# Designs tried in a protein design run: peptides against a protein of PDB entry 1Y0J. Part 27

Target 1, 39 residues: chain A of PDB entry 1Y0J
Amino acid sequence: EARECVNCGATATPLWRRDRTGHYLCNACGLYHKMNGQN

## One batch from the design tools (peptide; aimed at target 1 Y32)

Design b2_p28_7_s4 (made by RFdiffusion4, then SolubleMPNN; from b2_p28_7, 15 letters changed)
Fold by OpenDDE base, seed 4:
Structure b2_p28_7_s4 (fold): chain B 39 residues (1-39), chain A 28 residues (1-28)
Amino acid sequence: as target 1 above (39 residues)
Amino acid sequence: DEERRERERKLLQERIEQLLKEQAEREA
C-alpha cells in the first residue's frame, strides 16, 4: 500500500506535507489548504 | 435544467481549485 494524499488521493508528489491533525497531503493540496486557512 | 447547472458548477469549482493549487506551487 502506497501513501496517499487525504485530499486528492495522489500517491506521488515533490514534497509530502501534513495537516494539523497529522494526515498526509501532497504538495499542491498542502499549499492550497494554507491559502484557504485549512489543515 | 438544474442537474446540468449543478454539473457545470462542480466542474468550474474543481477547475478553480486546480488553478489555485497550480498558483501556489508556482509561488513556492
Scores: peptide ipSAE 0.037, ipTM 0.426, DockQ to the pose 0.099
OpenDDE base, seeds 1, 2, 3, 5: peptide ipSAE 0.034, 0.035, 0.025, 0.020; ipTM 0.448, 0.448, 0.417, 0.408

Design b2_p28_8 (made by RFdiffusion4)
Pose (drawn by RFdiffusion4):
Structure b2_p28_8 (pose): chain A 39 residues (1-39), chain P 28 residues (1-28)
Amino acid sequence: as target 1 above (39 residues)
Amino acid sequence: EFEEELERYEEAMEEVAEELEEKALAEE
């Protein structure tokens, strides 16, 4: 509905986080790209 | 349909937590 997640596809996220590359990630897959540090 | 999206979100959170825990253990 809101956007297409590139890791899970869950659009029922409380908020969306954009990666530095400009991708749209959820609160879960987006947090992974922050905490992991790598891609 | 909305409940299925919530379940998928919760599973994604569990998978992210498990991969981060394994990475922290490998770094130790």

Design b2_p28_8_s1 (made by RFdiffusion4, then SolubleMPNN; from b2_p28_8, 16 letters changed)
Fold by OpenDDE base, seed 2:
Structure b2_p28_8_s1 (fold): chain B 39 residues (1-39), chain A 28 residues (1-28)
Amino acid sequence: as target 1 above (39 residues)
Amino acid sequence: SLAEQLELLKKAEEEVKKRLEEAKEAAE
């Protein structure tokens, strides 16, 4: 089992982030969520 | 979402690729 971004499914990222509910997001998706406040 | 946007771009790329191949075959 490998960690995956709950948004895009990526398994590799320079920095793992987490959403408000604790799910893992890759750096890109995490920043997108922060900027737009949405998925 | 970013994922949805990426999927839309992927679908668009596939459509363009398909059209290009059809055009090449028609031009032969």
Scores: peptide ipSAE 0.036, ipTM 0.376, DockQ to the pose 0.036
OpenDDE base, seeds 1, 3, 4, 5: peptide ipSAE 0.025, 0.017, 0.031, 0.017; ipTM 0.291, 0.331, 0.355, 0.330

Design b2_p28_8_s2 (made by RFdiffusion4, then SolubleMPNN; from b2_p28_8, 17 letters changed)
Fold by OpenDDE base, seed 2:
Structure b2_p28_8_s2 (fold): chain B 39 residues (1-39), chain A 28 residues (1-28)
Amino acid sequence: as target 1 above (39 residues)
Amino acid sequence: SLEEQLKLLEKAKEEVKKKLEELEKKKK
């Protein structure tokens, strides 16, 4: 098994983040969602 | 500081840009 970003599908990132529902996001997508509230 | 925050935002912007490019590359 390998962790995967629910937004872009990346399996590697400098820092794993999570959305409001607990799903994993890579650092970039996590920050993007935080800034825009969308994919 | 505001300068440090700006630097962090620029770094984040570059990361997001790279992710977008990767997605476009996967699409082709």
Scores: peptide ipSAE 0.039, ipTM 0.478, DockQ to the pose 0.053
OpenDDE base, seeds 1, 3, 4, 5: peptide ipSAE 0.029, 0.034, 0.032, 0.024; ipTM 0.410, 0.424, 0.415, 0.397

Design b2_p28_8_s3 (made by RFdiffusion4, then SolubleMPNN; from b2_p28_8, 13 letters changed)
Fold by OpenDDE base, seed 3:
Structure b2_p28_8_s3 (fold): chain B 39 residues (1-39), chain A 28 residues (1-28)
Amino acid sequence: as target 1 above (39 residues)
Amino acid sequence: SLEEQLKLLEEAEKEVKEKLEEKRKEEE
């Protein structure tokens, strides 16, 4: 199964991140969430 | 290696930049 970013649906990223609840985020969305707490 | 790390960081920065641009367009 292919992993995907729960925010944008991306299936590839230079660095997979995870939110506080363990959901996978691409690097960009992970950084965005960290900075703004928003999608 | 440092070279490999820098390459990954460059790609990461590019990804963030692209998504930021898309977000800005959506908000217009």
Scores: peptide ipSAE 0.043, ipTM 0.485, DockQ to the pose 0.099
OpenDDE base, seeds 1, 2, 4, 5: peptide ipSAE 0.029, 0.031, 0.026, 0.017; ipTM 0.415, 0.459, 0.407, 0.340

Design b2_p28_8_s4 (made by RFdiffusion4, then SolubleMPNN; from b2_p28_8, 17 letters changed)
Fold by OpenDDE base, seed 1:
Order: structure tokens, then C-alpha cells, then sequence
Structure b2_p28_8_s4 (fold): chain B 39 residues (1-39), chain A 28 residues (1-28)
């Protein structure tokens, strides 16, 4: 039931982020997507 | 199957890139 990053499945992160559609991303994946604009 | 293995490898690769991005952000 723990929140999961929709990209990597991580359940713990220093900061939860969300993509433009509202999906939760861990800090790392959120930054990755922001920097690269894609997976 | 090969297709499944490749999918898993791509996902693992994405995780590595993500962690590197986090490190880069923390270092800047």
C-alpha cells in the first residue's frame, strides 16, 4: 500500500515529485524526467 | 523470455540514470 514511484518502483525518497499527469515519481526519477523529457 | 529480460534491463538502466540525476542535482 506504500506509495511507489511509477517509474522505478521506489517506495522511499527524499522528496516525492509528480509528473504533468499527476503520477508520483521519486526525487531521482522526477529529476531525470525533467532533465531529459523522457524515460 | 528475451523480450522480458530486455525490458527489465531497460528499466534497471532508467533507475541508474535517475540516481545519477539525483546525485548531479545534489552536487550542483
Amino acid sequence: as target 1 above (39 residues)
Amino acid sequence: ALEEQLRLLREAEERVRARLAEQAEAAS
Scores: peptide ipSAE 0.111, ipTM 0.585, DockQ to the pose 0.075
OpenDDE base, seeds 2, 3, 4, 5: peptide ipSAE 0.108, 0.109, 0.105, 0.110; ipTM 0.587, 0.586, 0.577, 0.586

## One batch from the design tools (peptide; aimed at target 1 Y24)

Design b2_p29_1 (made by RFdiffusion4)
Pose (drawn by RFdiffusion4):
Formats: structure tokens, C-alpha cells, sequence
Structure b2_p29_1 (pose): chain A 39 residues (1-39), chain P 29 residues (1-29)
């Protein structure tokens, strides 16, 4: 609905976070790209 | 209908945490 997640596809996220590359990630897959540090 | 969830850009921990808190507070208002 809102956007297409590149890791899970869950559009029922409370918020969307954009990665530094400009991708659209959720509150779960997006958090991973932050906490993991790497890609 | 409800609006789409907010979008937040990646930043340092303090800045991104504040931006998330503010975006969710505005969305739920």
C-alpha cells in the first residue's frame, strides 16, 4: 500500500525509513540496515 | 481513510530518534 519493502514486503509498518542509498525500508528491515551497519 | 505512515530519512542516532518521535506524534494527531 504505502511502499514496497525490499526485505519482507510488509506495508503494515508504523513508519518507513529511507536508507542512505535512497531506498525505502520499513521499521524492521530499515532498522537492520542501521544496526547492522553493513549492507 | 488514514494517511500513509510517515517517512524518515536515516541520520545519527539522536537526530533520527527525534525525527521518528516527531513524525509519529504528527501522524497520530
Amino acid sequence: as target 1 above (39 residues)
Amino acid sequence: SLPLPPLVDEADDATEATAIAEALAAYHA

Design b2_p29_1_s1 (made by RFdiffusion4, then SolubleMPNN; from b2_p29_1, 11 letters changed)
Fold by OpenDDE base, seed 4:
Structure b2_p29_1_s1 (fold): chain B 39 residues (1-39), chain A 29 residues (1-29)
Amino acid sequence: as target 1 above (39 residues)
Amino acid sequence: APPPPPVVDEADEAEEAAAVAAALAAWAA
């Protein structure tokens, strides 16, 4: 029920990022995806 | 309890990044 990063499963982050399809990423994973286009 | 952390939408951030890129391109032209 708690929000989870769809990439790493983290449930806490200083900044949630939401991708184009509405999935939540933690800040770290979102930035990594942004910079590299992959996990 | 503190407020929940903010949410950034990829679409909004990408649009902002595109605007920055456009400004840089204009500067370098």
Scores: peptide ipSAE 0.288, ipTM 0.722, DockQ to the pose 0.292
OpenDDE base, seeds 1, 2, 3, 5: peptide ipSAE 0.266, 0.257, 0.285, 0.172; ipTM 0.710, 0.704, 0.719, 0.639

Design b2_p29_1_s2 (made by RFdiffusion4, then SolubleMPNN; from b2_p29_1, 14 letters changed)
Fold by OpenDDE base, seed 3:
Structure b2_p29_1_s2 (fold): chain B 39 residues (1-39), chain A 29 residues (1-29)
Amino acid sequence: as target 1 above (39 residues)
Amino acid sequence: APPPPPVVDEDDDEAFERRVAEALAAWRA
């Protein structure tokens, strides 16, 4: 697996999240965006 | 090599909770 978070660039995470536009976020960034609705 | 991390969609809370439950069950077993 060679994916990276489009927000922070992390390449390792316990859970990958795919946003509504299809981009990959690490778990931390995905949860942050979910809770705040913004970066 | 260990399996790759799971993937869930942003709006799929059920999938997220299922993955958490599976991890907890595996830890307790």
Scores: peptide ipSAE 0.137, ipTM 0.616, DockQ to the pose 0.507
OpenDDE base, seeds 1, 2, 4, 5: peptide ipSAE 0.127, 0.115, 0.128, 0.128; ipTM 0.600, 0.585, 0.602, 0.608

Design b2_p29_1_s3 (made by RFdiffusion4, then SolubleMPNN; from b2_p29_1, 13 letters changed)
Fold by OpenDDE base, seed 3:
Structure b2_p29_1_s3 (fold): chain B 39 residues (1-39), chain A 29 residues (1-29)
Amino acid sequence: as target 1 above (39 residues)
Amino acid sequence: PPPPPPVVDEDDPEAEAAAIERALAAWRA
């Protein structure tokens, strides 16, 4: 796809995560934001 | 080509759990 993590720019991930505002995050960044609520 | 990776919403724990289980099953195959 042409999808890209809004946090780190990764274009490949085993699981895409969408935050509360609808932005796409790779699995790693999504988990980080979920647990910490910030970059 | 393999199917695209799943997408889960942050506030949907059921969908998240299901996606993880599918990924783990693929790992065992």
Scores: peptide ipSAE 0.305, ipTM 0.745, DockQ to the pose 0.483
OpenDDE base, seeds 1, 2, 4, 5: peptide ipSAE 0.300, 0.289, 0.300, 0.292; ipTM 0.741, 0.735, 0.743, 0.738

Design b2_p29_1_s4 (made by RFdiffusion4, then SolubleMPNN; from b2_p29_1, 10 letters changed)
Fold by OpenDDE base, seed 5:
Structure b2_p29_1_s4 (fold): chain B 39 residues (1-39), chain A 29 residues (1-29)
Amino acid sequence: as target 1 above (39 residues)
Amino acid sequence: PPPPPPVVDEADDAAEEAAVAEALAAHEA
């Protein structure tokens, strides 16, 4: 089993983030969502 | 094996950001 970012599909990141619905985001996508509201 | 748990949860991140924003707004020089 391998974790992947639900936004970009990345499987490696220095920091995993999880949204309120429990989906995993890589650090980059998580920060992008945080700053801009969505992908 | 399953991947490790997340390091940052959105709710916690948002709460921290809100707390920081409030602290900054409350600062009066």
Scores: peptide ipSAE 0.265, ipTM 0.709, DockQ to the pose 0.257
OpenDDE base, seeds 1, 2, 3, 4: peptide ipSAE 0.134, 0.134, 0.262, 0.124; ipTM 0.564, 0.567, 0.713, 0.551

Design b2_p29_2 (made by RFdiffusion4)
Pose (drawn by RFdiffusion4):
Structure b2_p29_2 (pose): chain A 39 residues (1-39), chain P 29 residues (1-29)
Amino acid sequence: as target 1 above (39 residues)
Amino acid sequence: EVYSPKLELTEEEKEEIEEIYEEYLEEEE
């Protein structure tokens, strides 16, 4: 609905986080890219 | 802005993502 997640596809996320590369990630897959540090 | 198709993840990668997410929710509580 809101956007297409590239790791899970869950559009029922409370908020969406954009990665530095410009991708759209959720509160779960987006957090991973922050906490993991790597890609 | 960038739009890409969904990635194919292994079960281990999915589990790692879920663990990190659960730990983060616990820190918020």

Design b2_p29_2_s1 (made by RFdiffusion4, then SolubleMPNN; from b2_p29_2, 11 letters changed)
Fold by OpenDDE base, seed 5:
Structure b2_p29_2_s1 (fold): chain B 39 residues (1-39), chain A 29 residues (1-29)
Amino acid sequence: as target 1 above (39 residues)
Amino acid sequence: PVVLPRKELSEEELKEIEEIYEKYLEELR
């Protein structure tokens, strides 16, 4: 099952997020994505 | 814009991003 952030590869995060296409992002990358918009 | 790999960002930069985002969310509520 091992999940990983599609952006940085992290396998652990306090909160898993998902992008528009459903891919998983760690909390940090997810927040960065939201702040900067499209990928 | 490109989403930078978390591993390339310092803890300070990550903290700033999170704080800014949280502040904006608070303003929208």
Scores: peptide ipSAE 0.038, ipTM 0.462, DockQ to the pose 0.121
OpenDDE base, seeds 1, 2, 3, 4: peptide ipSAE 0.035, 0.029, 0.030, 0.027; ipTM 0.404, 0.430, 0.453, 0.419; seeds 1, 3, 4 fail the geometry check

Design b2_p29_2_s2 (made by RFdiffusion4, then SolubleMPNN; from b2_p29_2, 14 letters changed)
Fold by OpenDDE base, seed 2:
Structure b2_p29_2_s2 (fold): chain B 39 residues (1-39), chain A 29 residues (1-29)
Amino acid sequence: as target 1 above (39 residues)
Amino acid sequence: PVELPRRELSDEELAEIERIYQEYLEKLK
């Protein structure tokens, strides 16, 4: 299936993460969100 | 390898991501 990071558009990542509403984030963006608490 | 966000990050945020990336690479040895 087509999966894309909702933040940066990346289609591949070592580890897919998900926000509380189920949206997919690449590992880096997931970590970014975790550090900042927002986009 | 971790793909960095295609958006602006502070030097501190980038450094943290890089540290985590290095730890990831270490585990791949």
Scores: peptide ipSAE 0.089, ipTM 0.551, DockQ to the pose 0.114
OpenDDE base, seeds 1, 3, 4, 5: peptide ipSAE 0.082, 0.076, 0.114, 0.045; ipTM 0.528, 0.514, 0.593, 0.447; seed 4 fails the geometry check

Design b2_p29_2_s3 (made by RFdiffusion4, then SolubleMPNN; from b2_p29_2, 13 letters changed)
Fold by OpenDDE base, seed 3:
Structure b2_p29_2_s3 (fold): chain B 39 residues (1-39), chain A 29 residues (1-29)
Amino acid sequence: as target 1 above (39 residues)
Amino acid sequence: PVELPRRELSEEELEEIREIVEEYEKLKE
């Protein structure tokens, strides 16, 4: 598999997250979007 | 180590970066 964060392109993360449309986000980007009301 | 998010850049920010890179490449040997 070659999973990538749709925001930053990271291929490794402590925890994979998802946005409302099902796209994968790394842990950091998931938290970033949550903080800014985007995810 | 530390994992940091990358915010999305506006088109204005991208244009500024493009101009800087263009000038740099003109001066490059």
Scores: peptide ipSAE 0.027, ipTM 0.293, DockQ to the pose 0.052
OpenDDE base, seeds 1, 2, 4, 5: peptide ipSAE 0.025, 0.026, 0.026, 0.024; ipTM 0.380, 0.392, 0.384, 0.372

Design b2_p29_2_s4 (made by RFdiffusion4, then SolubleMPNN; from b2_p29_2, 13 letters changed)
Fold by OpenDDE base, seed 2:
Structure b2_p29_2_s4 (fold): chain B 39 residues (1-39), chain A 29 residues (1-29)
Amino acid sequence: as target 1 above (39 residues)
Amino acid sequence: PLELPRRELSEEELAEIREIYEEYLEKLK
C-alpha cells in the first residue's frame, strides 16, 4: 500500500494535496492544478 | 526544494508555478 499522486504517479512529496473530489495530488501537481484549474 | 510535475512544462507555466510555490513557502513561515 502506497499513496500515489493521481496526476503523475509520484509516491513521495513534501506535501500531499487533494483535488475537489478528494483524490491525492503531490505538491507539485497540486500547484499545477491550482494554476490551470485542470486535473 | 522546488518540486515540479513529471511532465513537460512551458517556461510560462514554470514561472507561474514558481510564483505560487513562493507564496506557499511564505505561508509556511
Scores: peptide ipSAE 0.116, ipTM 0.596, DockQ to the pose 0.139
OpenDDE base, seeds 1, 3, 4, 5: peptide ipSAE 0.080, 0.087, 0.113, 0.061; ipTM 0.552, 0.568, 0.587, 0.479

Design b2_p29_3 (made by RFdiffusion4)
Pose (drawn by RFdiffusion4):
Structure b2_p29_3 (pose): chain A 39 residues (1-39), chain P 29 residues (1-29)
Amino acid sequence: as target 1 above (39 residues)
Amino acid sequence: AAAALAAALAALAAAVAALEAAGAIAFPA
């Protein structure tokens, strides 16, 4: 609905986080890209 | 106490609006 997640596809996220590369990630897959540090 | 709480909520709303304007976050409709 809101956007297409590149890791899970869950559009029922409370918020969406954009990665530095410009991708759209959720509160789960997006948090991974932050906490992991790497890609 | 109520005034301090309202001031804290207004500061939080301003910080969220700045993040949305920067494209760092977005809430679904």

Design b2_p29_3_s1 (made by RFdiffusion4, then SolubleMPNN; from b2_p29_3, 12 letters changed)
Fold by OpenDDE base, seed 1:
Structure b2_p29_3_s1 (fold): chain B 39 residues (1-39), chain A 29 residues (1-29)
Amino acid sequence: as target 1 above (39 residues)
Amino acid sequence: AAAEEAARLAAEAARIAERIAAGEIEFPP
């Protein structure tokens, strides 16, 4: 039941983020989504 | 400084971008 980044599959991160629909992202992927994702 | 933190955070995103460009991971998931 370990959390997993839906983008890269990482199971560990200093800060869990979420996209607008609630998917969990590691810190790095979350930042990528903020920079490159659509609003 | 805010600018230094922004640069660090952008670098993290850039590393992920490289993996996406290489076809290792999806965007969007």
Scores: peptide ipSAE 0.123, ipTM 0.629, DockQ to the pose 0.038
OpenDDE base, seeds 2, 3, 4, 5: peptide ipSAE 0.079, 0.111, 0.076, 0.118; ipTM 0.556, 0.595, 0.528, 0.615

Design b2_p29_3_s2 (made by RFdiffusion4, then SolubleMPNN; from b2_p29_3, 9 letters changed)
Fold by OpenDDE base, seed 1:
Structure b2_p29_3_s2 (fold): chain B 39 residues (1-39), chain A 29 residues (1-29)
Amino acid sequence: as target 1 above (39 residues)
Amino acid sequence: DAAAAAAAAAAAAAALAALVAAGEIEFPP
């Protein structure tokens, strides 16, 4: 199956990120979580 | 100038490489 962002369900992104627990986030969601602790 | 831009690009590339090495980011295939 295709990788999905655990926050928004996106399957395509210019860059995959991982949160502190190792979950995959799209670039945008990963940045929001890193900077603000929220989506 | 061009030299400053090149230095900034190199620094950004190094920062991205560090994040990849740490397993925080991954570029799509």
Scores: peptide ipSAE 0.341, ipTM 0.752, DockQ to the pose 0.613
OpenDDE base, seeds 2, 3, 4, 5: peptide ipSAE 0.326, 0.329, 0.327, 0.329; ipTM 0.746, 0.748, 0.749, 0.751

Design b2_p29_3_s3 (made by RFdiffusion4, then SolubleMPNN; from b2_p29_3, 17 letters changed)
Fold by OpenDDE base, seed 2:
Structure b2_p29_3_s3 (fold): chain B 39 residues (1-39), chain A 29 residues (1-29)
Amino acid sequence: as target 1 above (39 residues)
Amino acid sequence: DEARRAEEEARRRAEIEARIAAGEIEFPA
């Protein structure tokens, strides 16, 4: 199984995250959550 | 053009931030 982050194109990450439609985000792109303090 | 590429990357980051704020991104429990 090969996948890449839909935001930055990264193909390797210590933790994959997802949106509600099942598309993948790398850990770094998902951590914008912590940067903005949302949800 | 690097200036154009930088602006495109900034747009992509802003789009993800907006989706996170709207609660569309799933995070591990």
Scores: peptide ipSAE 0.156, ipTM 0.627, DockQ to the pose 0.054
OpenDDE base, seeds 1, 3, 4, 5: peptide ipSAE 0.147, 0.144, 0.139, 0.155; ipTM 0.613, 0.611, 0.602, 0.625

Design b2_p29_3_s4 (made by RFdiffusion4, then SolubleMPNN; from b2_p29_3, 16 letters changed)
Fold by OpenDDE base, seed 2:
Structure b2_p29_3_s4 (fold): chain B 39 residues (1-39), chain A 29 residues (1-29)
Amino acid sequence: as target 1 above (39 residues)
Amino acid sequence: AEAERARAAAEEAARVAERIARGEIEYPP
């Protein structure tokens, strides 16, 4: 299996992040998630 | 390298921003 961002589907990123429920996000999606008050 | 990570992060951010603009993914900035 390969890890992928649950938002954009990317399988590689400079920094893996996670949302509050534990789903993996690429760095950019994670930052947007955070800015929108979901983390 | 710092510069390589910064470039990779910028390219990723641009890709994500474009997809958000098209309504393909959630969490708009």
Scores: peptide ipSAE 0.449, ipTM 0.815, DockQ to the pose 0.038
OpenDDE base, seeds 1, 3, 4, 5: peptide ipSAE 0.407, 0.424, 0.184, 0.405; ipTM 0.803, 0.806, 0.695, 0.799; seed 3 fails the geometry check

Design b2_p29_4 (made by RFdiffusion4)
Pose (drawn by RFdiffusion4):
Formats: C-alpha cells, sequence, structure tokens
Structure b2_p29_4 (pose): chain A 39 residues (1-39), chain P 29 residues (1-29)
C-alpha cells in the first residue's frame, strides 16, 4: 500500500525508513541496514 | 543495495522482526 519493501514486503509498518542509497525500507528491514552497518 | 535480513526472520511480523533485530545486536554487543 505505502511502498514495496525489498526484504519482506510488509507494508503494514508503523513508519518507513529510507536508506542512504535512497531505497525505501520498513521499521524492521530498515533497522537491519542501520544496526548491521553493512549491506 | 540494502542489507538483507536472515530468511528465518522474514516470517515474523514487523514488531517481532524489530524486536529480534534489537535482541540479536544486543546479544552480539
Amino acid sequence: as target 1 above (39 residues)
Amino acid sequence: APATIPEEWKSLTVAERTTKILEHFAALA
């Protein structure tokens, strides 16, 4: 609905986080990109 | 490209995946 997640596809996220590359990620897959540090 | 979460985590709800990520990185620290 809101956007297409590249890791899970869950559009029922409370918020969306954009990665530095410009991708759209959720509060789960987006957090992983931050916490993991790597891609 | 964005980081790829482990496949076994993708079956979780967004809340559960967020909690799993936080617990995983807290355990590593």

Design b2_p29_4_s1 (made by RFdiffusion4, then SolubleMPNN; from b2_p29_4, 13 letters changed)
Fold by OpenDDE base, seed 5:
Structure b2_p29_4_s1 (fold): chain B 39 residues (1-39), chain A 29 residues (1-29)
Amino acid sequence: as target 1 above (39 residues)
Amino acid sequence: APARMPEELLALSVEEREKAILEMFAARK
């Protein structure tokens, strides 16, 4: 696909996540958000 | 909004960033 992480711009990830408003995050950025109180 | 990811992490390759974040996630209490 042509999806990209809204946080880092990555176009590849072992697991696509989404933020609370539906924007796509790569696994790493999603986990980072989770550690900082979101996702 | 969550804290901004540090530039040092954003500068990593996809693989290295995944590794770094997973390490941080595993280390949390």
Scores: peptide ipSAE 0.507, ipTM 0.857, DockQ to the pose 0.447
OpenDDE base, seeds 1, 2, 3, 4: peptide ipSAE 0.502, 0.506, 0.502, 0.507; ipTM 0.855, 0.858, 0.856, 0.856

Design b2_p29_4_s2 (made by RFdiffusion4, then SolubleMPNN; from b2_p29_4, 16 letters changed)
Fold by OpenDDE base, seed 5:
Structure b2_p29_4_s2 (fold): chain B 39 residues (1-39), chain A 29 residues (1-29)
Amino acid sequence: as target 1 above (39 residues)
Amino acid sequence: SPARMPEELLALSVEEREAAILAEFEAKK
């Protein structure tokens, strides 16, 4: 099994994050959400 | 909406996107 970022589809990241609904985000997309709001 | 990641960022490689977002994040701090 391979985890995927629900925003960009990346399967690898220095740090997995999760959105408010519990879906996985890569570090980059998680930080983007933090700065700009969730996608 | 600024909440939606723009195409130019989504089109980057994993490494490049990480670098771009980190740079942006650091600049805002």
Scores: peptide ipSAE 0.489, ipTM 0.853, DockQ to the pose 0.448
OpenDDE base, seeds 1, 2, 3, 4: peptide ipSAE 0.476, 0.485, 0.483, 0.483; ipTM 0.849, 0.852, 0.852, 0.854

Design b2_p29_4_s3 (made by RFdiffusion4, then SolubleMPNN; from b2_p29_4, 17 letters changed)
Fold by OpenDDE base, seed 5:
Structure b2_p29_4_s3 (fold): chain B 39 residues (1-39), chain A 29 residues (1-29)
Amino acid sequence: as target 1 above (39 residues)
Amino acid sequence: MPAQMPEELLALSVEEREKAIKEEFEKKK
């Protein structure tokens, strides 16, 4: 089993994050959401 | 409206996307 970013599909990231519903986001997508809002 | 990451960023490698987003994040700080 492998973790995957729900936004971009990446399976590797320097830091895993989670959205408000608990889905995993890579660092980049998490920061993007933080700056621009949730997808 | 939900923020949708533009396709140009989604098309980048993990490394390049990290750089691009971090640059934007630093600008905002």
Scores: peptide ipSAE 0.454, ipTM 0.840, DockQ to the pose 0.479
OpenDDE base, seeds 1, 2, 3, 4: peptide ipSAE 0.441, 0.450, 0.452, 0.453; ipTM 0.838, 0.842, 0.840, 0.841

Design b2_p29_4_s4 (made by RFdiffusion4, then SolubleMPNN; from b2_p29_4, 15 letters changed)
Fold by OpenDDE base, seed 5:
Structure b2_p29_4_s4 (fold): chain B 39 residues (1-39), chain A 29 residues (1-29)
Amino acid sequence: as target 1 above (39 residues)
Amino acid sequence: PPAQIPAELLALSVEEREAAIKEMFAARQ
């Protein structure tokens, strides 16, 4: 099984995060979302 | 939809991207 970020498609990250719907985000995208919200 | 990371940041290695995002986040605080 290979997890991938629903935002950027990355399959490697030092910390997996999840969005409000439960889908996985890499750490970078998760933090980016915190800074920029939805766009 | 959630904001997608700019292509220039996605072009970096995982380590470089993490560092860049970390700095961006720190600057925001």
Scores: peptide ipSAE 0.444, ipTM 0.836, DockQ to the pose 0.557
OpenDDE base, seeds 1, 2, 3, 4: peptide ipSAE 0.433, 0.426, 0.166, 0.428; ipTM 0.829, 0.828, 0.717, 0.830; seed 2 fails the geometry check

Design b2_p29_5 (made by RFdiffusion4)
Pose (drawn by RFdiffusion4):
Structure b2_p29_5 (pose): chain A 39 residues (1-39), chain P 29 residues (1-29)
Amino acid sequence: as target 1 above (39 residues)
Amino acid sequence: HLTEEQKEALKEYLEQGLITQEEYENAVS
């Protein structure tokens, strides 16, 4: 609905986080790219 | 799709309170 997640596809996220590369990630897959540090 | 490493990290984030049970279930469905 809101956007297409590149890791899970869950559009029922409370919020969306954009990665530095410009991708759209959820509160789960987006947090991973922050906490992991790597890609 | 999620990798095994991403699934394990999501389980840790859940235990750390960084994500909710509902967010975890939606991510791993």

Design b2_p29_5_s1 (made by RFdiffusion4, then SolubleMPNN; from b2_p29_5, 9 letters changed)
Fold by OpenDDE base, seed 1:
Structure b2_p29_5_s1 (fold): chain B 39 residues (1-39), chain A 29 residues (1-29)
Amino acid sequence: as target 1 above (39 residues)
Amino acid sequence: GLTEEQKEMLKKMLEEGLISEEEYEAAVA
């Protein structure tokens, strides 16, 4: 098993983030969601 | 995929150094 960003599917990132529901996001997508009030 | 607006936002994040080129490429893929 391998962790994947639920948004873009990336399997590697300098920092894993999680959305409000607990799903994993890569750093880039996590920051995007945070900036748009979705995290 | 991402909308043009979303891609532009990520581009700005890259330009500001908030994300790396690798992260940017992964996000817009």
Scores: peptide ipSAE 0.200, ipTM 0.714, DockQ to the pose 0.622
OpenDDE base, seeds 2, 3, 4, 5: peptide ipSAE 0.084, 0.173, 0.133, 0.147; ipTM 0.605, 0.688, 0.659, 0.673

Design b2_p29_5_s2 (made by RFdiffusion4, then SolubleMPNN; from b2_p29_5, 8 letters changed)
Fold by OpenDDE base, seed 5:
Structure b2_p29_5_s2 (fold): chain B 39 residues (1-39), chain A 29 residues (1-29)
Amino acid sequence: as target 1 above (39 residues)
Amino acid sequence: GLTEEQKELLKEMLEKGLITEEEYKAATS
């Protein structure tokens, strides 16, 4: 039942994001990846 | 790594509750 950010391992976030292959990222990591040109 | 501008953006998002302290530490460590 627990979702996990594939980048940092966080299990809770105000907003779940997904990379282009569908893997879940927490809000911070999703923004980090976009800012650095990653998924 | 993050630029100073990017780190400031994340800091503001933390203050607004859009990201958690754990996320902030992970992204800026």
Scores: peptide ipSAE 0.148, ipTM 0.676, DockQ to the pose 0.250
OpenDDE base, seeds 1, 2, 3, 4: peptide ipSAE 0.103, 0.142, 0.080, 0.089; ipTM 0.605, 0.670, 0.562, 0.576

